# Designs tried in a protein design run: peptides against a protein of PDB entry 5HDT. Part 51

Target 1, 163 residues: chain A of PDB entry 5HDT
Amino acid sequence: MVVKTFMDMDQDSEEEKELYLNLALHLASDFFLKHPDKDVRLLVACCLADIFRIYAPEAPYTSPDKLKDIFMFITRQLKGLEDTKSPQFNRYFYLLENIAWVKSYNICFELEDSNEIFTQLYRTLFSVINNGHNQKVHMHMVDLMSSIICEGDTVSQELLDTV
Target 2, 163 residues: chain A of PDB entry 5HDT as posed
Amino acid sequence: MVVKTFMDMDQDSEEEKELYLNLALHLASDFFLKHPDKDVRLLVACCLADIFRIYAPEAPHTSPDKLKDIFMFITRQLKGLEDTKSPQFNRYFYLLENIAWVKSYNICFELEDSNEIFTQLYRTLFSVINNGHNQKVHMHMVDLMSSIICEGDTVSQELLDTV

## One batch from the design tools (peptide; aimed at target 1 Q11 A56 P57 I107)

Design b2_p29_3_s1 (made by RFdiffusion4, then SolubleMPNN; from b2_p29_3, 18 letters changed)
Fold by OpenDDE base, seed 5:
Structure b2_p29_3_s1 (fold): chain B 163 residues (1-163), chain A 29 residues (1-29)
Amino acid sequence: as target 1 above (163 residues)
Amino acid sequence: MKEEEEWLERLEKKKEEIEKAVKERLEKR
């Protein structure tokens, strides 16, 4: 229900942005990021991705540490893409599609630990990519990684070498 | 215009490198 609501929101609505700011902060709390239920964590990741979509190209979070925690959290959820037969696969796909389209990870270039975040993302994606994935999944994974490589310029070659 | 074209070519090359890397990973599995 919450995810559907976010999908229908207009990115240009300032009133909506303000309304969801408190929610964004709440969703980024340790309570949700460290929730014991993986389905809850996936839902949280989808909501966070939607929030990033709404606030793009800016992050609704000011703390570099919090941003790192969020993106490391999202990266961990992407491991769920490996099982294409999972009942939750469509939500994992949604997460991937969203972050690829929005280029959400590009916000991480401003973080000191950006290389760590990107390396972990690449390793995760390459670990889950398999022949059972649809062409669209492959496309989104490639687009996500390519966007980071293209934007990172000199950092991009190092990332390629670590993949 | 020339600088923009060169920049776009470099970006396309980088994208191709990532695509190749993905393909190689898929072939190894």
Scores: peptide ipSAE 0.035, ipTM 0.574, DockQ to the pose 0.024
OpenDDE base, seeds 1, 2, 3, 4: peptide ipSAE 0.061, 0.023, 0.039, 0.032; ipTM 0.625, 0.515, 0.568, 0.556; seeds 1, 2, 3 fail the geometry check

Design b2_p29_3_s2 (made by RFdiffusion4, then SolubleMPNN; from b2_p29_3, 18 letters changed; failed a check: too like the target's own chain)
Amino acid sequence: SEEEKEWLERLEKKKEQIEEARKKRLEKR

Design b2_p29_3_s3 (made by RFdiffusion4, then SolubleMPNN; from b2_p29_3, 18 letters changed)
Fold by OpenDDE base, seed 2:
Structure b2_p29_3_s3 (fold): chain B 163 residues (1-163), chain A 29 residues (1-29)
Amino acid sequence: as target 1 above (163 residues)
Amino acid sequence: MEEEKEWLERLEKKKEEIEKANKERLEKR
C-alpha cells in the first residue's frame, strides 16, 4: 500500500494542471471561440467546461478579459438548449450539467464585468427554457441561477429585472 | 466540411483525455 503523502497528492494535482495548461490556453484562443462551425464551438465549450472542472475552484486563466470572453462564449452556446430534438442536445445538456455542478460561473465574481456576464446568462436561460425540457434540465438551470444569486454580494437592477 | 470534422474528432479526443485525467485525480484522493 503506497501511502501518498499530502505533498505527493498536491504535487500530482499540480502536475496534472500543468499537463493541460497549454490546451486550456489554446482552447481559449479566438481561433476556437470564433470558429465558424457551430458544432465545433459547442465541443470547445464542453472542453472548456471540463477544464474548469479540473482546475476548480481556480481557473488557469489570469486575464479578466479572457475569462469574460470565455464565459460570454459559453453563454452563447447555451442557446442551443432550446431545441430538445436537436441531434446535439445531449452535448448541450452535458455543458449545462457540468457548469451547474461545478458552479463554474462563480469564478466570474472576481471580474469587474460579473454583472454583465450573469445578466446575459440569465437572459439566455430564460429565453431557452420551455415545457419540452425534462426535470433534470430544469433542475440544472435552477441550480446554476440559484448559486449565483446566493453567493453574489450585489445584483444589478438589470439582472433583477431579468429574474 | 472535412476540415471541421477533423477538428471535432481532435477536440473530442482531447475531451476524453481531460475526463480520464480528472477521474484518475479523484480516485487518488
Scores: peptide ipSAE 0.057, ipTM 0.580, DockQ to the pose 0.044
OpenDDE base, seeds 1, 3, 4, 5: peptide ipSAE 0.043, 0.034, 0.041, 0.033; ipTM 0.573, 0.551, 0.574, 0.538; seed 1 fails the geometry check

Design b2_p29_3_s4 (made by RFdiffusion4, then SolubleMPNN; from b2_p29_3, 22 letters changed)
Fold by OpenDDE base, seed 4:
Structure b2_p29_3_s4 (fold): chain B 163 residues (1-163), chain A 29 residues (1-29)
Amino acid sequence: as target 1 above (163 residues)
Amino acid sequence: SEEEKEWQERLEKKKEAIKKAVEIRKEKR
């Protein structure tokens, strides 16, 4: 129900943005980010990605620490892309496609720990990419990484070492 | 397998392309 609701939301509706703001904040709580069920965590990540899509290019969250936690959380979920035969692969693909298309991680440039976030993203993507992934998956991964390189004014040595 | 080798080569090319993009961006800064 929650996933369907966010997927159907129109990015142009300001009223919808306000209506679901409380839900967005609730989804970013430790209860959901540290939920013991991996499928629940994946759904939470998809919902968070949808929220970022709706609020783009602005961040729906005001706390830098919370934003960092969210993107680190999303990055951890992307590890699920490794198994292309998983029953949940389509949801992992959706997550990747969404964040790549929206350029969701660009919000992180405003964070002090942006380099850490980007480094973990690059490490994760390069760790899970395999020959079972089709061209679209590869394209989204490259697009996501390239966008960060193109938009970033400063590239840390640590980030360079992950490429 | 040959297919695996081809995939690895393509992956390495992509990595190199990303690295070059980073270097170009750094030089233009």
Scores: peptide ipSAE 0.114, ipTM 0.677, DockQ to the pose 0.036
OpenDDE base, seeds 1, 2, 3, 5: peptide ipSAE 0.036, 0.033, 0.043, 0.027; ipTM 0.609, 0.580, 0.594, 0.562; seed 2 fails the geometry check

Design b2_p29_4 (made by RFdiffusion4)
Pose (drawn by RFdiffusion4):
Structure b2_p29_4 (pose): chain A 163 residues (1-163), chain P 29 residues (1-29)
Amino acid sequence: as target 2 above (163 residues)
Amino acid sequence: MKYKTRVISTDEEKEEWKEKVEEAKERMT
């Protein structure tokens, strides 16, 4: 249910945002980022993605240590894109489609561990892509990774090597 | 603090987002 309301919410709805702001901060709790259930982490990942969409360009989570935990957590969930036969695939696709459209990962440019995050993101995307993915998956991955290079400060040799 | 992320402000972008949500709901059904 929370996934639907966060999916349908708008950046304009200041009323609903102030209301659900406390829940958005809570969904990033360590209880969820490390929940052993695969289905829960997936749902939480979709919420955090729209939470970044709704509140852009000013995200609610301000702690850099916490902000780091979230984007590494999302990268781990993008592993789910590999199983195109799973019934949960379309939800992993929604996650990919969202962070690609919103360019949420660009928030990490200011984090000290930005290179580790972007490098692990690139490795993951190149390790999950297979013949089961349509061109929309390919397109979203390029949009996601292109923004990090074009709008970033620099490209380390390590990140360039993952390509 | 502001981040280099997309702000959906135009009618065109709002409409495209609504279409994407409809399509995501159809895929999940």

Design b2_p29_4_s1 (made by RFdiffusion4, then SolubleMPNN; from b2_p29_4, 12 letters changed)
Fold by OpenDDE base, seed 3:
Structure b2_p29_4_s1 (fold): chain B 163 residues (1-163), chain A 29 residues (1-29)
Amino acid sequence: as target 1 above (163 residues)
Amino acid sequence: MKYKMKVIKTEEEKEELKKRRKEAYERLS
């Protein structure tokens, strides 16, 4: 129910954005980010991806530390893209497609630890990318990485070494 | 400078979102 609510919500849905703001904040709590069930974490990640989409160009999360935690969390979920035959692969695909299209990671440029976040993202993507992925998956991965390179004025040497 | 996420401004982008949403539901069904 919650997942569908955010999936169906548009950026210009002002009334709904106000209504579900507290829920969006709650979903970023440690309870969900550190939830022991990997399927729950995946659903949470998808919700967070949609939340970034909905509230763009800003995020409802005001704490830089919280934003870092969220994106590190999302990055960890992307490891699930490795198994293309997993029952949850399509959900992982949704996560990838969303964050690539929305360019949600671009908000990380406002964070002091942006280089760490981007480095972990790239390492994760290169870790899971393989020939079993179809063209669309590869495209989203490329789009995600390219958007960060294009938007950033500079990237760390560590990130460059990863790429 | 402030780095911002994608803001949907055009009808084309709105339709693209709808298309992506539809396809997502089909994959997740």
Scores: peptide ipSAE 0.657, ipTM 0.940, DockQ to the pose 0.699
OpenDDE base, seeds 1, 2, 4, 5: peptide ipSAE 0.659, 0.653, 0.654, 0.650; ipTM 0.941, 0.940, 0.940, 0.939; seeds 1, 2 fail the geometry check

Design b2_p29_4_s2 (made by RFdiffusion4, then SolubleMPNN; from b2_p29_4, 14 letters changed)
Fold by OpenDDE base, seed 1:
Parts: structure tokens; C-alpha cells; sequence
Structure b2_p29_4_s2 (fold): chain B 163 residues (1-163), chain A 29 residues (1-29)
């Protein structure tokens, strides 16, 4: 399973990183990002999150447009956190924990459309946060948002209006 | 780089990742 392969891969696994680089690139294709199956999109998002973890502090995606598409895609998947009783909630939990711990969204500071990405992320997080979430989920959400604030020199008025 | 991402450089961080993986596997299994 591709998902398991990336989950088990470490940052210092240089040979494996090289071996699966093409697969990492293919997973960011429109075929997967726009896949009609919601469960497939979630698995793809988790793989992409692990790819950012594995290749940190860099990303194998060189196109700014592709990076934007990926993070907008991941942001859309985070909407699944709203239903704590869904069968796939633990997979959404994995996605949230990963991107928060890795600080993967910090790559977006190199993108011209970073404010748009962060705005959508914050809007999504505040739209799904609820009392049904346990303390760990809340902590990951806070960690994710705070890491962006801490790394950013300034926060746009648009983002301030969202927060 | 203007930004920072998590890069594992210590044994403590390796252990943290190991623990996270164990907990994640328990939830996803």
C-alpha cells in the first residue's frame, strides 16, 4: 500500500526518497487531486502530508502553482474533521497531526498566494472546530495556526478579518 | 529560508516520531 510506504519512511531514508520520488510527483497530479472518490482524496492528502514530512525542509514539487494546488487540496480535506463520529475521522486526525507537527504549511511563505492559502486554512479550521473534538485535536489546530503566525513577519488584514 | 519545518536531528525527536507512529497505527488499525 502506497499510504503505508510513505508513513513508514523516514527523512534520512535517502535511497527510498529517491526511489519513490516519481510516485510522490504523480500523487500531486490532477488525477489524484481531483479524484471523484472522497476516501481516495483523503488517502492522497495523507500521502502528500507524509511526503512533506519525508522531504523536509524542502519539497519535491518545484512548481509554485502545484504547491498552491496541493495545499488548497489538503485544506479542503480538513473539512472532514467536522464529524467526529465518521468512519474516516481517525484518518483526518492523522492528516491534521502530521501537517501540524511537520509545519508543512510554512512552505507556503515562499508562494505569492500565501495569504490566500492561509486564509482558506484558518476559515476551514474555524468552521470545523467544535466541542466534540478532544484536547489533542484542539492542540493540533492551535499548533498549526500558531506556527504560521510565528513564522510570518506580518499578517494581512484579510487574514486578521478571518481570525 | 524564511520558514521552518520539522527536521529530525536528535534521538529524542526520533523517539517522538516513533511514539507518534505507534499511536497513529493504533487509531488507524
Amino acid sequence: as target 1 above (163 residues)
Amino acid sequence: KKYKMKVITTEEEKEELRKRREEQLERLS
Scores: peptide ipSAE 0.587, ipTM 0.933, DockQ to the pose 0.667
OpenDDE base, seeds 2, 3, 4, 5: peptide ipSAE 0.466, 0.578, 0.560, 0.574; ipTM 0.898, 0.931, 0.925, 0.928

Design b2_p29_4_s3 (made by RFdiffusion4, then SolubleMPNN; from b2_p29_4, 15 letters changed)
Fold by OpenDDE base, seed 4:
Structure b2_p29_4_s3 (fold): chain B 163 residues (1-163), chain A 29 residues (1-29)
Amino acid sequence: as target 1 above (163 residues)
Amino acid sequence: MKYKMKVIETEEEKKELKERRKKQLELLS
């Protein structure tokens, strides 16, 4: 399983990182990002999150447009956090936990459309936050948002209005 | 480093990663 492959991979696993680099690149293709199956998209998002973890501090994706697509894609998947009773909630949690801990969105500061990405992220998170979430979910959401605010030089008015 | 993703450097971080992996693997099984 592709998900397990990247999940079990470490940042210092140089041979494996090289071996699965092409797969990592392929997972960011429109075929997967626009896959019609919601569960497949979630698995793809989890894989992408692990890919960012594995290849940190750099991403294997060199195209700014591709990076934007990926993070907008991941952001859209986070909408699934709204239903805590979903059978896939555990995977949504994994996605949130990963991107918050790895600070994957930090790479977006290098993108021209960083404000758009961050704004969409904040809007998504605030739209799904509810009292059904446990403390860990809330913590990861806060960590994810606060890291961007703290490290960003400037925050757009739109983003400030969202917070 | 500003604008950089996390690099796992400590044993505690490695342990945390292992725990997260374990939980996720159990769910995938």
Scores: peptide ipSAE 0.321, ipTM 0.847, DockQ to the pose 0.618
OpenDDE base, seeds 1, 2, 3, 5: peptide ipSAE 0.264, 0.314, 0.329, 0.313; ipTM 0.821, 0.842, 0.849, 0.842; seed 3 fails the geometry check

Design b2_p29_4_s4 (made by RFdiffusion4, then SolubleMPNN; from b2_p29_4, 13 letters changed)
Fold by OpenDDE base, seed 1:
Structure b2_p29_4_s4 (fold): chain B 163 residues (1-163), chain A 29 residues (1-29)
Amino acid sequence: as target 1 above (163 residues)
Amino acid sequence: MKYKMKVIKTEEEKKELEERRKEALERLS
């Protein structure tokens, strides 16, 4: 129900945003980010993606370290896109579509370690991208990467080497 | 650095979100 709650929540749902703020913070705890069940981690990632959508253009997480942890966590979940036959593929698809459409990773430009985050993201995407993915998946991957490139005036040589 | 995220400002964007949400739910069903 938690997953559905955030999925159905809009950016202008101010009352709900305040009501579920504490839950949003708890979902970013180590308990969830390091949860032993990969399916739970995927659901958590989707919730976090929706949280970034709902609270855009800001995030409820005040710690730069926490934000880094979250996006590194989300990046790790994107590895699940590799297997298109996975029962959870559509959930991974949702995660990808959401973060691409919302441009969630653009928050990372505030972080000192933005280049590290973007590098890991690009490496992950290039690792899982294949000709077996449908057009929409490819488009979301391209949109996700393009939004970051377009937002940044410059990119590190490390990131360029990854691209 | 300055950054931009998707902020829904128009009814068209609201409809787009609704459509994406609908399609997502259909896929997840």
Scores: peptide ipSAE 0.637, ipTM 0.939, DockQ to the pose 0.647
OpenDDE base, seeds 2, 3, 4, 5: peptide ipSAE 0.628, 0.635, 0.633, 0.626; ipTM 0.935, 0.938, 0.937, 0.935; seed 3 fails the geometry check

Design b2_p29_5 (made by RFdiffusion4)
Pose (drawn by RFdiffusion4):
Structure b2_p29_5 (pose): chain A 163 residues (1-163), chain P 29 residues (1-29)
Amino acid sequence: as target 2 above (163 residues)
Amino acid sequence: EEFEKEFEEYLEEEEKYREENNIKDYSRS
């Protein structure tokens, strides 16, 4: 249910944002990022993605250590894109479609461990892509990775090598 | 080549949609 309201919410709705702001900060808790249930981490990942969409360009989570935990957690969930036969696939696709459209990962440019995050993101995307994915999956991955290069400060040799 | 054309059209549509609805993202200015 929380996924639906965060999906339908708007950047304009200042009222609903101030109301759900405390829940948005809470969903990033370590209880969720490390929950052993696969279905819970997926739902939480979709919420954190819209939470970044709704509050842009000013995200609610300010702690860099915590901000790092979230985007590495999201990258681990993108591994679910590989199983195109799973009933949960379309939800992993929604997650990819969202962070691609929002360019949420660009938040990491200011983090000290940005290169580790972007490198692990690139490896993951190149390791999950297969013949089961339509061109929309290919397109969203390019949109996601293109923004990091075009709008980033630099490209390390390690990140360039993952391509 | 077809994909590149479709991708350029996609970027243009998404930028136009954002401008019409005053939507913000984490693109650097």

Design b2_p29_5_s1 (made by RFdiffusion4, then SolubleMPNN; from b2_p29_5, 14 letters changed)
Fold by OpenDDE base, seed 4:
Structure b2_p29_5_s1 (fold): chain B 163 residues (1-163), chain A 29 residues (1-29)
Amino acid sequence: as target 1 above (163 residues)
Amino acid sequence: SEFEKKLEERRKEEEKYMKENNLKTFKKK
């Protein structure tokens, strides 16, 4: 039997969701989030994004601290979008497209540290955006940021200063 | 601008794709 990857899974397979629940929990561990290899961290981020996609609209994790760690981790990986000529750019694009389409960061509104997470996200996106990015990348970045603003009831002054 | 117009057109196309494929998304609770 061929092992199915998260990228090939859709949102309608409940049996597969249950099967990979343990793996999802392990992927959020410090072992993977703090892995020394940059390419491994990117792969982990993509897998985490896929987990969110698969479980949408239900959050696959319940611990606020763990969710914060995950989204701060994903945000750090988005720094790789800066180099459009990188061999791994397609995976960075995949990560961006996923979180933009699925609107995964909306989970963060339930966290006490949501403002910190959103601030770091905006800082990261503004730091990597450049004229070398194509229209699709720009669209996803704009959609990601605008969605958070539109969904948010209140925005901290720190976040406003970042925008 | 022409860029903004193209961006909006692409956004509409992708939104249509998402809707047609019934892609579920996270929403603020």
Scores: peptide ipSAE 0.324, ipTM 0.754, DockQ to the pose 0.651
OpenDDE base, seeds 1, 2, 3, 5: peptide ipSAE 0.315, 0.313, 0.313, 0.305; ipTM 0.751, 0.758, 0.763, 0.746; seed 1 fails the geometry check

Design b2_p29_5_s2 (made by RFdiffusion4, then SolubleMPNN; from b2_p29_5, 19 letters changed)
Fold by OpenDDE base, seed 4:
Structure b2_p29_5_s2 (fold): chain B 163 residues (1-163), chain A 29 residues (1-29)
Amino acid sequence: as target 1 above (163 residues)
Amino acid sequence: SSFEEEYKKRLKEREEYLKKNNLKTFEKK
């Protein structure tokens, strides 16, 4: 029910944002980020993406280490986009569309380890992109990568060389 | 190319959707 709750929540629901703040903090715990079930991890990633969407443009987390863990975790889940025939592909698509539209990874520009995060993101996207993906998937992937390049004033040459 | 035109079309549709729903993002200004 947690998944459905966040999916249906609007950005202007201030009272609901406050209500679920504690839940948002718990979802970022090691218990959920390192959950042994792959489907559970995907759901957690979708919830985290929704949390970012709901709180945009304010970051819901303040700890740099926690933010890094979250985005590295989300990046790992994007590997599931490779199999377009997976029963869970629609949820992977939801995750991709969300982070692309909300531009959640832009939060990472304020982190010292932003280059590491962006590098892993690009490596993951390039590793899973294939001809089986429809135009919408391709568009979201391009938008996600382009936004980081275009808006990043602190993007290192090392990162650009890696991509 | 036809792909480029389709991409641009979809991009415009996305922008219209985002504008219509007033979706807030983490885009830097």
Scores: peptide ipSAE 0.329, ipTM 0.755, DockQ to the pose 0.741
OpenDDE base, seeds 1, 2, 3, 5: peptide ipSAE 0.299, 0.303, 0.290, 0.300; ipTM 0.757, 0.765, 0.770, 0.754

Design b2_p29_5_s3 (made by RFdiffusion4, then SolubleMPNN; from b2_p29_5, 16 letters changed)
Fold by OpenDDE base, seed 4:
Structure b2_p29_5_s3 (fold): chain B 163 residues (1-163), chain A 29 residues (1-29)
Amino acid sequence: as target 1 above (163 residues)
Amino acid sequence: SEFEKKLEERRKEREEYLKKNNLKTFSKK
């Protein structure tokens, strides 16, 4: 299982990181990002989040366009956080917790379209936040947004106004 | 369920990793 492979890998697994680099690159292909199955897309998102975790602070994806696609993709998956009773909620939580801890969206500061990405992220998070979420979910959502705001010297005023 | 227990266990392991090993992040600050 590819998802389990990356989930179990840590940041110090240098040999494994090298071994699975090509797989990591392949997982960011349109085949996976545009997969017709919603559950598959969620698993892909979790895997991509793990990829960022494993390779932090250096993403294996070097193309700005690809990075944008990935983060826009991950952002779309975060919509699934809305239903806390979903059988897939634990995986959505996994995704949220990961990207919050790893601060993976901070990669986007290097992208020309960072404002678009952050705007979509904030809109998505605020759209799914509800009182049904437990403290941990709220904490990670806040941490995720705060991390970006803390690096606000590189964030446009327009983006800050949307927060 | 057992599956949920496993997920929680994995979550705790990740949390401990973050706290104990100073997880590398993409933050520039």
Scores: peptide ipSAE 0.389, ipTM 0.809, DockQ to the pose 0.370
OpenDDE base, seeds 1, 2, 3, 5: peptide ipSAE 0.355, 0.384, 0.362, 0.389; ipTM 0.782, 0.805, 0.788, 0.808

Design b2_p29_5_s4 (made by RFdiffusion4, then SolubleMPNN; from b2_p29_5, 17 letters changed)
Fold by OpenDDE base, seed 2:
Parts: sequence; structure tokens; C-alpha cells
Structure b2_p29_5_s4 (fold): chain B 163 residues (1-163), chain A 29 residues (1-29)
Amino acid sequence: as target 1 above (163 residues)
Amino acid sequence: SKFEEEYKKRLEEEEEYMKKNNLKTFKKK
């Protein structure tokens, strides 16, 4: 029987959450975040997104520095959305859809460098958006950016300059 | 506008999906 992966797990799998907690912590290590293979990094990003989905609304990571590293890492992977003809595009779409629906970036509001993270996210999304993207991709991008603005108390001048 | 209507429709579809599957999301504390 095939082992259940993070992608196949739902948010009510309490017993399975405990089993994979150690793996979740290791996926955020520099070993995986700085892996030289871009396809491996994409897979790591998808797994991290799934971890946030599974543990929502509770953050599985508590260190502000680690959380910043994770979201800056995920943001860098979103650059791959630019090429719609890439064999890995479906996984980039999965990453985008996940973080948009789960609203995982809302965890960043508790971080001191939240504005930096959001600024990099917006710059990345506007950098890769193009007419080749279908309606679903565009809507997820808009939803992700709109949710951050709506829940934010203030918007920094740097973020305003980015948008 | 057409964009606004499509966006609204998508939000409704997502809300129905989340309701059907009881999808939990992160919120600002």
C-alpha cells in the first residue's frame, strides 16, 4: 500500500499529523531550502504549502526567523509561474492555488519583517504575470494580494511603491 | 465589469468548496 503523502492528507488527519511533524520540521532546514536542484526546491515548496494547509489555522513553525526564511523561499519558487509551457507548471499552479486558498501568508503579519515579505511577494507576482496565464491563475494571484491588503492594518510606502 | 463579476463568481465557488470540504484558513491575529 502506497504511503499517504502530504498532498493526500486532509486537515482532519490528527494521527497522521503527529507522525509527520518531525518531517515537517526538517523540510524547513537549510538543506532543503538551499537545495541546488530547482525541481527539488519546487517539490519542497509544495510540501511546505501542504504542511501549512494541514495544520491550519495553527502554524507548525514558531521561530520568526525560520518563518521568514520559509515564506521568502516560497516566494522565490513562484517565479516559475512565468513559463506556462514548462513541464513543472502544474506544480507551480498547485503551489499558487494552495497558498491562495489557505491564506498561509497571513502568518507573516506576526513577523517584524512582514512588509518585506509582502513586498517581495507582490514584486514576484507582478514580474511573472502575463497574458498566457488562464483565468484561474490570475484570480489566485489577485485573491492572494487582495487578502493581504484587506487584513493589513497599514500599508507601507515601500509596498505602495511596489503595487 | 466583466472582471469583477468573474472574480465574484470565483469567490463564491471557492467559498462553496471550502464549506463543502470544511477547509480551514489562516487569519490575522
Scores: peptide ipSAE 0.278, ipTM 0.696, DockQ to the pose 0.750
OpenDDE base, seeds 1, 3, 4, 5: peptide ipSAE 0.269, 0.246, 0.282, 0.265; ipTM 0.692, 0.689, 0.706, 0.687; seeds 4, 5 fail the geometry check

Design b2_p29_6 (made by RFdiffusion4)
Pose (drawn by RFdiffusion4):
Structure b2_p29_6 (pose): chain A 163 residues (1-163), chain P 29 residues (1-29)
Amino acid sequence: as target 2 above (163 residues)
Amino acid sequence: SKEELKELRKELWKENAEERTEKLKEEAE
């Protein structure tokens, strides 16, 4: 249910944002990012993605250490894109479609461990892509990775090598 | 230059988020 409201919410709705702001900060808790249930981490990942969409360009989570935990957690969930036969695939696709559209990962430019995050993101995307994915999956991955290069400060040799 | 670049990134981020919101409204209709 929380996924639906965060999916339908708007950047304009200042009222609903101030209301759900405390829940948005809570969903990033370590209880969720490390929950052993696969279905829970997926739902939480979709929420954190819209939470970044709704509150852009000013995200609610300000702690860099915590902000790092979230985007590495999201990258681990993008592993789910590989199983195109799973009933949960379309939800992993929604997650990919969202961070691609929103360019949420560009928040990491300011983090000290940006290169580790972007490198692990690139490796993951190139390791999950297979013949089961339609062109929309390919398109979203390019949109996601293109923004990091075009709008980033630099490209390390390590990140360039993952391509 | 650094402040201008940061402002530009914020503007682009806002725009991307707005376009995504409009896309979701269209899918809902």

Design b2_p29_6_s1 (made by RFdiffusion4, then SolubleMPNN; from b2_p29_6, 15 letters changed)
Fold by OpenDDE base, seed 1:
Structure b2_p29_6_s1 (fold): chain B 163 residues (1-163), chain A 29 residues (1-29)
Amino acid sequence: as target 1 above (163 residues)
Amino acid sequence: SEKEKKEKRKKILKERALEAQKKRKEKKE
């Protein structure tokens, strides 16, 4: 229910955005980010990705530490893309597609630990990419990585070594 | 300047989010 709520919400739905703001904040709590169920964490990641979409350009998470935790959390979920035969693959694809379209990771350019976040993202994507993925998956991954390189002011040597 | 870059990134992010919304709706049609 929560996933569908944020999935169907429009960016210009100001009334709904205000109504579900508290829910958005709770979804970023340790209770959900550290939830023991892998499927629940995936659902949470999808919700968070949509939250970045609908509240763009101002995510409701004001703490740099919280933002870092969220993006590191989302990055960890992307590992699930490795198994193309997984029953949850379509939801992992949904997450990737959202991130590639919205490019919400660009919020991280304002964070002190941006290089760490991008490095982990690149390592994760390169780790899971394989020949079993269709062209759409590959294109999303490449588009996401390319946009970060192109839009970044500086790229650390560590990140360059990862690429 | 850094301020200008930040504002530009915010503008682009908003536009991309809106476009993502449109793309998703188009898939449902």
Scores: peptide ipSAE 0.676, ipTM 0.945, DockQ to the pose 0.852
OpenDDE base, seeds 2, 3, 4, 5: peptide ipSAE 0.673, 0.666, 0.666, 0.650; ipTM 0.944, 0.942, 0.942, 0.939

Design b2_p29_6_s2 (made by RFdiffusion4, then SolubleMPNN; from b2_p29_6, 15 letters changed)
Fold by OpenDDE base, seed 5:
Structure b2_p29_6_s2 (fold): chain B 163 residues (1-163), chain A 29 residues (1-29)
Amino acid sequence: as target 1 above (163 residues)
Amino acid sequence: AKEERKKKLKEKLKEAALKAQEKRKKEKE
């Protein structure tokens, strides 16, 4: 599967970056972002996260609108973290772990609507967190949200109110 | 069921926010 392939890729390989650029662009299309199958959308999100990991700290996409769409899409997928007993939970965990470690959302600081994106992320994570989540999941959630606060030039009151 | 974990998470985030604010203040000095 494509996800496993990306997991084994070298983040610093420029050759791999070039190879998967077209795939990255294709995965960001409405065909995939609006795919009717929830499992497909999850896989797409994982692939997109891996692409961001590979291209980090740079964004592989140039359109601000597209970047916003992607991160809003990824945020929506994180809702799946709520059901810890789901057979797909491991993939949701992978998604969370990846974007937290890479600090993928930090790319959004370059976007005009960054506060909206971050707010939605925080609301989503707070909505899904439950006692079924172990310490690792909690840690990744904290790391993901804390990094945004710590690395931002400013902390909006809206974000603080969300916390 | 979510309240305890949410509380802990919020506390950590608030702590992080405070640290971030302090850091930004130092940068402006």
Scores: peptide ipSAE 0.138, ipTM 0.675, DockQ to the pose 0.025
OpenDDE base, seeds 1, 2, 3, 4: peptide ipSAE 0.118, 0.038, 0.106, 0.133; ipTM 0.660, 0.590, 0.659, 0.674

